Peptides against a protein of PDB entry 1LOE. Designs and how they scored, part 29

Target 1, 181 residues: chain A of PDB entry 1LOE
Amino acid sequence: TETTSFSITKFGPDQQNLIFQGDGYTTKERLTLTKAVRNTVGRALYSSPIHIWDSKTGNVANFVTSFTFVIDAPNSYNVADGFTFFIAPVDTKPQTGGGYLGVFNSKDYDKTSQTVAVEFDTFYNTAWDPSNGDRHIGIDVNSIKSINTKSWKLQNGKEANVVIAFNAATNVLTVSLTYPN
Target 2, 181 residues: chain A of PDB entry 1LOE as posed
Amino acid sequence: TETTSFSITKFGPDQQNLIFQGDGYTTKERLTLTKAVRNTVGRALYSSPIHIWDSKTGNVANFVTSFTFVIDAPNSYNVADGFTFFIAPVDTKPQTGGGYLGVFNSKDYDKTSQTVAVEFDTFYNTAWDPSNGDRHIGIDVNSIKSINTKSWALQNGKEANVVIAFNAATNVLTVSLTYPN

## One batch from the design tools (peptide; aimed at target 1 T9)

Design b2_p23_2_s1 (made by RFdiffusion4, then SolubleMPNN; from b2_p23_2, 13 letters changed)
Fold by OpenDDE base, seed 3:
Structure b2_p23_2_s1 (fold): chain B 181 residues (1-181), chain A 23 residues (1-23)
Amino acid sequence: as target 1 above (181 residues)
Amino acid sequence: SAQLEQAEIRIVSVSGSSELDLS
């Protein structure tokens, strides 16, 4: 069995096990994906490749990730765009198209992207988001257009705890989000 | 015309694990 594990409780200025992309950086022991500046994209990747699929057996890894995030929108409720947790090929690069959360570049399914994401989407994009216009959590497979979504109420400036787990045997991805305070 | 605003997005902590059966 091949295993990988990591834990980061304080993000340092020289965080060697992360690859920072775009505008992502660390400050005050936090990972800042974006500041409140338009047209910014920030990402951080775990630096070691994860063996998620074995070509010989066809087996897929079980995985779990947990994280705490804060979205702080001081200026408006028209908050663009949110962020994702994602799994992508090692040569993945930030995408700059508006509404694509720095990960995707089309609402059309593209198997060549080999990207799975859990989005925490704060902005309604008419072309692909759920028609009710709610902020939502979505599961994205090779497209910004989610295969499943659930409404989520953003608590501005508050810490949210997330757990994402994938069970390879059942092919089920589970997402939980809580605001402890 | 509604104006888009970018929020500050911070990650406070993160952990992860994976296990792949090679048999």
Scores: peptide ipSAE 0.702, ipTM 0.932, DockQ to the pose 0.874
OpenDDE base, seeds 1, 2, 4, 5: peptide ipSAE 0.699, 0.618, 0.696, 0.702; ipTM 0.932, 0.870, 0.929, 0.932

Design b2_p23_2_s2 (made by RFdiffusion4, then SolubleMPNN; from b2_p23_2, 13 letters changed)
Fold by OpenDDE base, seed 1:
Structure b2_p23_2_s2 (fold): chain B 181 residues (1-181), chain A 23 residues (1-23)
Amino acid sequence: as target 1 above (181 residues)
Amino acid sequence: SMQLLQAEIRIVSISGSSELDLS
């Protein structure tokens, strides 16, 4: 069995186990993906490749990730665009910004993307987002158009706790988000 | 018209683990 694990409770100025892309950086012990400035895309990658699929056996890894995030918007009623937790090939680079969240380029399924993402989407894009217009969590497979979504109420400036788990035996990805009281 | 406002997005902490059965 191949295993990988990591834990970052404080993001240092020279975080050795992360690769920073675009506007992503660390400051005051936090990982900042974007500032409140338009036309920015920031990403951070775990620096070590993770063996997620074995070509010989066809087995897929079980994985769990937990993180705490804050979205701090100048205007609670108009918040762009959100972010993702994603898994992509080791040579991945930032993709289209804005509603594509820096990880996709199309709403059409593109298997060559080889990208799975959990989006925390704060902005309604009429071309692909759920028609109710709610901010939402989405599961994205090779497309910005989610295969499944659930409404989520953003608490501006508050810490949210997320757990994402994938069970290979059942092929089920679970996502939970809570605001601690 | 509606003005798009980019938010600041920060990650406070993160952990992860994976296990792959090779049999």
Scores: peptide ipSAE 0.716, ipTM 0.939, DockQ to the pose 0.913
OpenDDE base, seeds 2, 3, 4, 5: peptide ipSAE 0.681, 0.679, 0.188, 0.698; ipTM 0.920, 0.919, 0.733, 0.929

Design b2_p23_2_s3 (made by RFdiffusion4, then SolubleMPNN; from b2_p23_2, 14 letters changed)
Fold by OpenDDE base, seed 3:
Structure b2_p23_2_s3 (fold): chain B 181 residues (1-181), chain A 23 residues (1-23)
Amino acid sequence: as target 1 above (181 residues)
Amino acid sequence: SEELLQAEISIVSVSGSSVLDLS
């Protein structure tokens, strides 16, 4: 059995187990993905590669991740773009296309990207987002166009608790989001 | 434009675990 486990409750100025990409950095013991500045893309990767799929057996890992995030927008009624939790190949690079959340670059399904993401999307992109225009949680497989979505009400400036779990036996990814306050 | 609407996004804490059976 191969396992990976980590916990970061305070992000240090030189967090050794994270790889920072783009404008991502740590400040005040938090991981800051973006500031409220135009054309900003920030990412952070867990520094150790994780073995998610075994080619010999075909087995896929079970995994769970929990995190707390804050989105703080100057205008709570017009917020771009959101962020993702994602799993991607080790050579993954930040993407700068508008609306692609720094992870994807197309609404067309591209198996070669080998990227799975859970998006917390605050901005309606007509070309691929659910037509109701709601802010939403989405499950993205090799495309910014989610395979499944659920409406989500952003509480501006408040901490949200997220749990994401994948059950390999059932091939089901579950996502929960709560605002404790 | 979308770029002018950017918000501050921060992560307060994170944890994770994965288990892969190789048998």
Scores: peptide ipSAE 0.687, ipTM 0.923, DockQ to the pose 0.790
OpenDDE base, seeds 1, 2, 4, 5: peptide ipSAE 0.677, 0.683, 0.324, 0.029; ipTM 0.917, 0.921, 0.758, 0.534; seed 1 fails the geometry check

Design b2_p23_2_s4 (made by RFdiffusion4, then SolubleMPNN; from b2_p23_2, 11 letters changed)
Fold by OpenDDE base, seed 5:
Structure b2_p23_2_s4 (fold): chain B 181 residues (1-181), chain A 23 residues (1-23)
Amino acid sequence: as target 1 above (181 residues)
Amino acid sequence: AAALEQAEIRIVSISFSSELDLS
């Protein structure tokens, strides 16, 4: 069995196990993906490749990730665009920004993307988002158009705790989000 | 989205673990 694990509770100025892309950076022991001053795309990758699929056996890894995030918007009614936790090929580079969250380029299914993401989407894009216009959590497979969504109420400036788990035996991805405070 | 609509997004902490059976 091959295992990979890491934990970061304080993001340092020179975090050795992260690769920063676009406008992503660390400050005050936090990972900042975007600032509120302009449209930007920031990403951070774990620096070591993760063996998530074995070509010889066809086996897929089980994984679990837990993280705490803050979305801090100057206007609680106009909050763009959200972010993702994603898994992509080792040579992945930032993709289209804005509503595509820097990880996708189309609402059409594109198997060559080889990207799975859990989105925390704060902005309604009429072309692909759920018609109710709610902020939502989505599961994205090779497309910004989610295969499944769940409404979520953003608490501006508050810490949210997330757990994402994938069970390869059942092929089920679970997501939980809580605001403890 | 307009520039003024952009929010600051921060990650406070993260943990990750994976397990792949090679048999």
Scores: peptide ipSAE 0.728, ipTM 0.946, DockQ to the pose 0.769
OpenDDE base, seeds 1, 2, 3, 4: peptide ipSAE 0.724, 0.721, 0.727, 0.721; ipTM 0.945, 0.939, 0.944, 0.941

Design b2_p23_3 (made by RFdiffusion4)
Pose (drawn by RFdiffusion4):
Structure b2_p23_3 (pose): chain A 181 residues (1-181), chain P 23 residues (1-23)
Amino acid sequence: as target 2 above (181 residues)
Amino acid sequence: SDNYYAQIEVKNISFSSSLDLSS
C-alpha cells in the first residue's frame, strides 16, 4: 500500500514542492501558469513521483484531485488556448504550445506520449476539436483529440471548482467542474 | 488574432492517491 497526498490552499512565493516549467510561477498566493500574454506555455508539477500502478500485482491506484482555477481573458470572445490537469512520466517536459496545450504533439495517437490529461479548452481548433465549435472539457489520452468531450460555458474571471477522480475498480475517470451560483 | 490570450491561475489544489500492493 502506498499513498501520496498534499494540499496547498494558498501558494507561497517559494513553493519548493513544485517544479515549474515554462512561465509557471506563484504570485499573490496563486499558481500562475500563463499571464494574459501571447504565445506562451507554463507548467507546474508536484515534485514527488506518484506510484499509480504496479506491474507485480497489476493493481492500479484510486485517486482524487481537486482545485479551483481562474481563466481571466481580455473579454469573453478572444480567449486561447486553455488549461490541463495531466498525468505524465516522471521526466515530462513541455511539448508543443498553442492548441496542443504544452502536453501533446499530435492529433494522432502517440504511444510514446504516455500522458493522459483533462483539458479545459477555450479555443476551437478546426483540425481536432468538436466541430460544434464550443469550449469544452475533454479527456485526452496520448492525443490532443479528446476521446470524450462536454461543452462548457466559460465564466471569465470567475472561480471554477473541479474534482477529477479515478476509480480503479471500474477504470472510470470522472471530471466535475462547478461554477458557484 | 493578436488578442487571443488569457491568464490562467490555480488558487488551491489537493490530491490523494491509494495504491494497494497486496497479492

Design b2_p23_3_s1 (made by RFdiffusion4, then SolubleMPNN; from b2_p23_3, 11 letters changed)
Fold by OpenDDE base, seed 1:
Order: sequence, then C-alpha cells, then structure tokens
Structure b2_p23_3_s1 (fold): chain B 181 residues (1-181), chain A 23 residues (1-23)
Amino acid sequence: as target 1 above (181 residues)
Amino acid sequence: SSNLTAEIRILSMSFSSELDLSE
C-alpha cells in the first residue's frame, strides 16, 4: 500500500509543501486564493506528486481531504465565482478563470484534462450550471459542467468546514459542508 | 456595476490517500 498525507493548520509565509500559482499566496497564516478584485486566478498545489491511479493494477486510491474556508464578499447577493478542490496532472497550470474557476476550459467533456474537482460555486453560469440558479457544490470530471450538484447556502464571511472523501471500492465521492459557527 | 468579487481564504487543510498496489 502506498500512502500520502499532509496537514496544514497554519499557512506560513514559506509553506514549502505548497506550490503557489497565479494570485495565490499566504498572509496572516491563511492561504488566500483570490482577493476581492476582478480577473484573478489563484491556485495552490501540494508540492509532491500523489499516486492516485496505478496503471499496472488499475487501482485508484482512496483519499480524504478536509479544509476550512471563508468566502468574504462585499456584496452577499452576487458573488463570483467560487473555488475548487482539485486533482490534476503534476504539470498542471492555471486554466480559464471566471466561471471555469481556473481549473477547466470547457463545458464539454475532455478526457485529456485529467482533472477532477469539487467546486464551491457561488455564481450562476447559464451555460452549464443547474437551472435553479442556486449556489452549489459540484463534482466536476474533465468538465466545468458538474456530473452532480447540491445546493449550498453561502454564509458570507463565515468559516465553513469541508470533508471530501473518495472510496475507490464503491467509486463514490462524498462531500460534506458545515458552518459550525 | 456592483463589485461581484470575493476574497477566498483557506484556513487549514488535511489530506490523506491510500493506494492498494496489489492485483
């Protein structure tokens, strides 16, 4: 069995196990993906490759990730665009911003993307988002158009706790989000 | 037009993975 794990309780100014891309940076012991300015894409990657799929056996890894996030918007009624937790090839670079959340380039399925993401989407894009217009959590496989979504009520400026778990035996990805405070 | 942007912060994070290498 091959395992990988890391834990970051405070994001330091020299966080050696992360690779920062675009506008992503650390300040005040927090990872800031974006500030409240237009046309920004910020990402942070775990610095070591993770063996998530084995070509010899065909096996896929089980994984669990948990994190706490805050979205702080000046206007609670209209917030763009959200963010993702994602898994992508080791040479991944920032992709299209805006509604594509910096991780995808198309609503069409593109197997060459090799990207899986859990989106926390605060902005309704008519071309691919659920028609009810709700802010939502989505599971994205090689496309910004989610294979499954769940409505989510953003609490502006509040800490949200997220747990994402993938069970390879059942091929089920679970996502939970709570506002404990 | 109104400001639609937001600051997004991650406060903490943990990750673990386990890959069975047996056939």
Scores: peptide ipSAE 0.699, ipTM 0.927, DockQ to the pose 0.881
OpenDDE base, seeds 2, 3, 4, 5: peptide ipSAE 0.687, 0.685, 0.684, 0.705; ipTM 0.921, 0.922, 0.919, 0.930; seed 5 fails the geometry check

Design b2_p23_3_s2 (made by RFdiffusion4, then SolubleMPNN; from b2_p23_3, 11 letters changed)
Fold by OpenDDE base, seed 5:
Structure b2_p23_3_s2 (fold): chain B 181 residues (1-181), chain A 23 residues (1-23)
Amino acid sequence: as target 1 above (181 residues)
Amino acid sequence: SSNYTAEVSILSMSFSSELDLSE
């Protein structure tokens, strides 16, 4: 069995196990993906490749990730665009911003993307988001158009705890989000 | 969405994976 793990309780000014892309950076012990300014995309990658799929056996890894995030918008009614946790090929670079969250380029399924993401989406994009217009959590496979979504009520400026788990045997990905405070 | 903004920050994170290499 091959295992990989990391834990970051405070993000340092020179977080050596992360690769920063676009506007992503660390400050005040946090990883900041975007500031409250227009037209920015920030990403951070774990610096070491993770063996998620083994070509010889065809086996896929089980994984669990947990994180705490804050979305802090100047206007609680006008919040865009959200963010993702994602897994992509090692040479991945920032993709289209805005509603594509810097991770995808199309609402059409694109197997060459080889990207899986869990989105925390605060902005309704008519072309692909759930028609009810709710802020939502989505599971995205090779497309910004989620294969499954669940409505989520943003608490602006509050800490949210997330757990994402993937079970390879059942091919089920679970997501939980709580506001403890 | 270009005129909408928000600061997105991550405060902490952990990750673990386990890959069975048996055939």
Scores: peptide ipSAE 0.711, ipTM 0.932, DockQ to the pose 0.839
OpenDDE base, seeds 1, 2, 3, 4: peptide ipSAE 0.709, 0.698, 0.699, 0.702; ipTM 0.930, 0.927, 0.925, 0.927

Design b2_p23_3_s3 (made by RFdiffusion4, then SolubleMPNN; from b2_p23_3, 10 letters changed)
Fold by OpenDDE base, seed 5:
Structure b2_p23_3_s3 (fold): chain B 181 residues (1-181), chain A 23 residues (1-23)
Amino acid sequence: as target 1 above (181 residues)
Amino acid sequence: SSNYRARVDILSISFSSELDLSE
């Protein structure tokens, strides 16, 4: 069995185990994916490749990730666009911004992207988002159009705790989000 | 959506994976 693990409780100014892309950076012990400015894409990758799929056996890894985030918008009613936790090929580069969250380029299924993401989406894009217009968590497989979504009430400026787990045997990915305060 | 904006910060993260290599 091959295992990989890492933990970052405070993001340093020179975080050696992250690769920063676009506008992503660290400041005040946080990873900032975007400032409250328009038309930005920021990403951070774990610097070491993760063996998530084995070509010899066809087996897929089980994994679990837990993180805490804050979305802080100057206008609580006009919040865009959110962010993702994603898994993509090692040579991945920033993709389309805005509603595509810098991870995808289309609402059409594209197997060549080889990208899975959990989105925390604060902006309603009529072309692909759930019609109820709610802010939501989505599971995205090779497309910005989620295969499943769940409504989520953003608490602007508050810390949210997330747990994402994948069970390869059942092919089930679970997501939980809580505001501890 | 580009007309809207928000700061997105990640405060902490942990990750673990396990890959079975048996046939």
Scores: peptide ipSAE 0.735, ipTM 0.947, DockQ to the pose 0.824
OpenDDE base, seeds 1, 2, 3, 4: peptide ipSAE 0.726, 0.710, 0.713, 0.726; ipTM 0.943, 0.932, 0.937, 0.942

Design b2_p23_3_s4 (made by RFdiffusion4, then SolubleMPNN; from b2_p23_3, 12 letters changed)
Fold by OpenDDE base, seed 5:
Structure b2_p23_3_s4 (fold): chain B 181 residues (1-181), chain A 23 residues (1-23)
Amino acid sequence: as target 1 above (181 residues)
Amino acid sequence: SSNLTAEVSITSMSFSSELDLSE
């Protein structure tokens, strides 16, 4: 069995186990993906490749990730665009910004993307988002158009706790989000 | 949507994976 793990409780000014892309950086012990300015895309990758799929056996890894995030918008009624946790090939680079969250380029399924993401989407894009217009959590496979979504109420400026787990035996991905306060 | 802005920050994170390499 091959295992990989990491834990970051405080993001340092020189966080050596992360690769920063675009506007992503660390400050005041946090990883900041975007600031409250227009046209920014920030990403951070774990610096070591993770063996998720084995070509010899076809086996897929079980994984679990937990993180705490804050979305702080100057206008609680107009908040764009959200962010993702994602898994992508080792040579991945920032993709289209805005509603594509810097991870995808199309609402059409593109198997060459080889990208899975859990989105925390705060902005309604009529072309692909659920028609109710709710802010939502989505599971994205090779497309910004989610295969499944769940409505979520943003608490502006508050910490949200997330747990994402994948069970390879059942092929089930679970997501939970809570506001402890 | 790029003109509607917010700061997105991660305050902590952990990750673990387990891959069975048996055939």
Scores: peptide ipSAE 0.700, ipTM 0.928, DockQ to the pose 0.821
OpenDDE base, seeds 1, 2, 3, 4: peptide ipSAE 0.693, 0.681, 0.679, 0.684; ipTM 0.924, 0.919, 0.919, 0.919

Design b2_p23_4 (made by RFdiffusion4)
Pose (drawn by RFdiffusion4):
Structure b2_p23_4 (pose): chain A 181 residues (1-181), chain P 23 residues (1-23)
Amino acid sequence: as target 2 above (181 residues)
Amino acid sequence: YAWGPAEITVKNISFSSSLDLTP
């Protein structure tokens, strides 16, 4: 049995248990992944590797993560590219920016990726996004093309609370985001 | 909708996992 847990309710200026990649930094008690600036990527990883499954037994971990996040755009129309919570190899580095969300390099399945991410996508990319053109939440496994999506109406500047849970018994990955009110 | 920059911040986070190694 192995468990890993942590909580950070207010980020400090020297959050030594995070690894920052790209423009990720902490400011005014928040984890800032991108400022409202063009053509940038920011990533932060929890510093400890987590044992998610075991090859000797074949057992897979149950887990839950929750976080509040804010997307603050200049107005409700011109908003790109989005935000992901991701599970990747210990040595993960930033991948392609823009609509690939710093995490993937292709619309096709890429076995060498070894990452699954839940995206909160705010820009329709004709090549791979749901053709309805809506902003959405998606589950991505080794591709920017989501295996599943749900339209989501962004509330600019507002706090959204999200819980992502994985139940090892069913292999169900559930994602919930709620806006207050 | 159109392309444009946005600030993305996370205010708080928690995580918990449990892996059983019993055969």

Design b2_p23_4_s1 (made by RFdiffusion4, then SolubleMPNN; from b2_p23_4, 11 letters changed)
Fold by OpenDDE base, seed 4:
Structure b2_p23_4_s1 (fold): chain B 181 residues (1-181), chain A 23 residues (1-23)
Amino acid sequence: as target 1 above (181 residues)
Amino acid sequence: SGYGPSRIDITSISFSSELNLTP
């Protein structure tokens, strides 16, 4: 079994195990994906490739990730666009911003994307988001149009704890989000 | 999209993976 793990509890100014893309940066020991300005895409990649799929066996890795995020919007009633945790090819580059969250380019399924994401989507895009218009968590496979979603109530400016786990044997991805404070 | 921008910070992250290499 091949195992990989990493943990970052404080994001340093010269965080060597991250690759920063677009407007992503670190400050005050946090990873900032975006500032409260329009038309930005910020991403950060773990710098070492993760062996998530084995071509010889076809096996997919089990993985668990946990992270804490804060979305701080000047207007709590108008929050765009959200962000994702994603797994993509090692040469991945920022994709379309805005509602595509810098990770996808289409609502159409594109297997060549080879990207799986869990979105924390704060903005309703009529073309692909759930019709109820709720802010939501979504599971995205090769498309910004989620294969499954669940409504989520944003607590503006508060820390949310997320756990994402994938069980390869069952092919089930689980997501949990809590506001502990 | 992009209207009503927000600051998004990640304050911590952990990750672990296990890949079975047996058929």
Scores: peptide ipSAE 0.737, ipTM 0.947, DockQ to the pose 0.760
OpenDDE base, seeds 1, 2, 3, 5: peptide ipSAE 0.729, 0.726, 0.730, 0.715; ipTM 0.945, 0.939, 0.941, 0.936; seed 3 fails the geometry check

Design b2_p23_4_s2 (made by RFdiffusion4, then SolubleMPNN; from b2_p23_4, 12 letters changed)
Fold by OpenDDE base, seed 4:
Structure b2_p23_4_s2 (fold): chain B 181 residues (1-181), chain A 23 residues (1-23)
Amino acid sequence: as target 1 above (181 residues)
Amino acid sequence: SRYGPSAVSITSISFSSELNLTP
């Protein structure tokens, strides 16, 4: 069995195990993906490749990730756009911003993307988001159009705790989100 | 306007994976 693990509890000014893309950077011991300005895309990648798929056996890794995020919006009435946790090829580069969250380019399924994302989507995009217009958590496979979603109530400026786990044996991805405060 | 951008920050993260190499 091949294993990989890492933990970052404080993001330093020169975080060696992250690759920063676009507007992503560290400040005040946090990873900042975007500031509260329009037309920004920030990403951060773990710097070491993770062996998720074994070509010889076809086996896929089990994984679990936990993280805490904060979304701060000066205008809480209609907050754009959210963010994702994603897994993509090692040479991945920022994709389309806005509603595509910097990780996808289309609502059409594109297997060449090789990208799986869990989105925390605060903005309703009519073309692909659930018709109820709710802010939502979504599971995205090679498309910004989620294969499954669940409504989520944003608490502006509050820390949210997330756990994402994938069980390769069952092919089930689970997501939990809580606001402890 | 009701529309507003947001700042997104991550305060901590942990990750672990296990890949079975047995057929």
Scores: peptide ipSAE 0.745, ipTM 0.946, DockQ to the pose 0.818
OpenDDE base, seeds 1, 2, 3, 5: peptide ipSAE 0.736, 0.720, 0.724, 0.731; ipTM 0.944, 0.934, 0.939, 0.941

Design b2_p23_4_s3 (made by RFdiffusion4, then SolubleMPNN; from b2_p23_4, 10 letters changed)
Fold by OpenDDE base, seed 4:
Structure b2_p23_4_s3 (fold): chain B 181 residues (1-181), chain A 23 residues (1-23)
Amino acid sequence: as target 1 above (181 residues)
Amino acid sequence: GRYGPSEISITSISFSSELNLTP
């Protein structure tokens, strides 16, 4: 079994195990993906490739990730756009911003993107988001149009704890989100 | 307005994976 693990509890100004893309950077010991300004795309990649799929066996890795995020919007009633946790090819670059969250370019399924993401989507995009207009968690496979979603109530400025787990044997991805405070 | 930007920050993260290399 090949294993990989990492943990970052404080994000330093020279965080060597991250690759920063676009507007992503560290400040005040946090990874900041975006500031509260329009038209920004920030990403951060773990710097070491992770073996998620084995070409010889076809096996896919089990994985678990836990993280804490804060979305702080000047206007709590209109928050755009959200962010994702994603897995993509090692040479991945920022994709379309805005509602595409910097990780996708289309609502159409594109197997060539080889990208799986869990989105924490705060903005309703009529063309692909659930029709109820709720802020939501979504599971995205090669498309910004989620294969599954669940409504989520944003607590502006509060820390949310997330756990994402993938079981390769069952092919099930689970997501949990809680506001502990 | 239609669009309200936000500051999005990650305060901590952990990750672990295991890949079976046998059929």
Scores: peptide ipSAE 0.738, ipTM 0.943, DockQ to the pose 0.837
OpenDDE base, seeds 1, 2, 3, 5: peptide ipSAE 0.735, 0.724, 0.714, 0.733; ipTM 0.942, 0.936, 0.933, 0.942

Design b2_p23_4_s4 (made by RFdiffusion4, then SolubleMPNN; from b2_p23_4, 9 letters changed)
Fold by OpenDDE base, seed 4:
Structure b2_p23_4_s4 (fold): chain B 181 residues (1-181), chain A 23 residues (1-23)
Amino acid sequence: as target 1 above (181 residues)
Amino acid sequence: GGYGPSEISITSISFSSTLDLTP
């Protein structure tokens, strides 16, 4: 069995195990993906490749990730756009910003993307988001159009605790989000 | 309301994976 694990409880100014892309950077011991300005895309990648799929056996890894995030919006009436936790090929580069969250380029399924993401989407994009217009958590497979979504109430400026787990045996991805404070 | 950007930050993260290499 191959195992990989990492933990970052404080993000330093020289975080060696992360690759920063676009506007992503560390400040005040946090990983900042975006600032409260328009037209920014920030990403951070774990610097070491993770063996998620084995070509010889066809086996897929089980994984679990836990993280805490904060979305702080000066204008809470219409907050754009959200962010994702994603898994993508090692040479992945920032993709389309805005509603595509810097991770995808299309609402159409594109297997060449080889990207799975859990989105925390704060902005309603008519072309692909759930018609109820709710802020939502979504599971995205090779498309910004989620295969499944669940409404989520943003608490502006509050820490949210997230757990994402994938069970390879059942092929089920689970997501939980709580606001402890 | 109008379009409003936000500051998005991650305060901590942990990750673990296990891959069975048995055929």
Scores: peptide ipSAE 0.731, ipTM 0.940, DockQ to the pose 0.868
OpenDDE base, seeds 1, 2, 3, 5: peptide ipSAE 0.725, 0.723, 0.731, 0.724; ipTM 0.938, 0.934, 0.938, 0.936

Design b2_p23_5 (made by RFdiffusion4)
Pose (drawn by RFdiffusion4):
Structure b2_p23_5 (pose): chain A 181 residues (1-181), chain P 23 residues (1-23)
Amino acid sequence: as target 2 above (181 residues)
Amino acid sequence: SSTDYYAEITVKNISFSSSLNLN
């Protein structure tokens, strides 16, 4: 049995248990992944590796993560590219920016990726996004093309509370985001 | 305008918990 847990309710200026990649930094008690600036990537990883499954037994971990996040755009219309919570190899480095969200390099399945991410996507990319053109939440496994999506109406500047849970018994990954009110 | 497509993305708080059985 192995468990890993942590909570950070206010981020400090020297959050030594995070690894920052790209423009990720902490400011005014928040984890800032991108400022409202063009053509950038920011990533932050929890510093400890987590044992998610075991080859000897074949057992897979149950887990839950929750976080509040804010997307603050200049207005409700010109907003790109989005935000992800991701599970990747211990040595993960930033991948392609823009619509690939710093996490993937292709629309096609890429076995060497070894990452699954839940995306909160604010920009329709004709090549792979749901053709309805809506902003959405997606589950991505080894591709920027989501295996499953749900339209989501962004509330600019507002706090969204999200819970992502994985039940090892069903292999169900559930994602909930709620806007207050 | 394509030059006006950007956003600040911040995370205000986070928690995580996992459990793996090795028996």

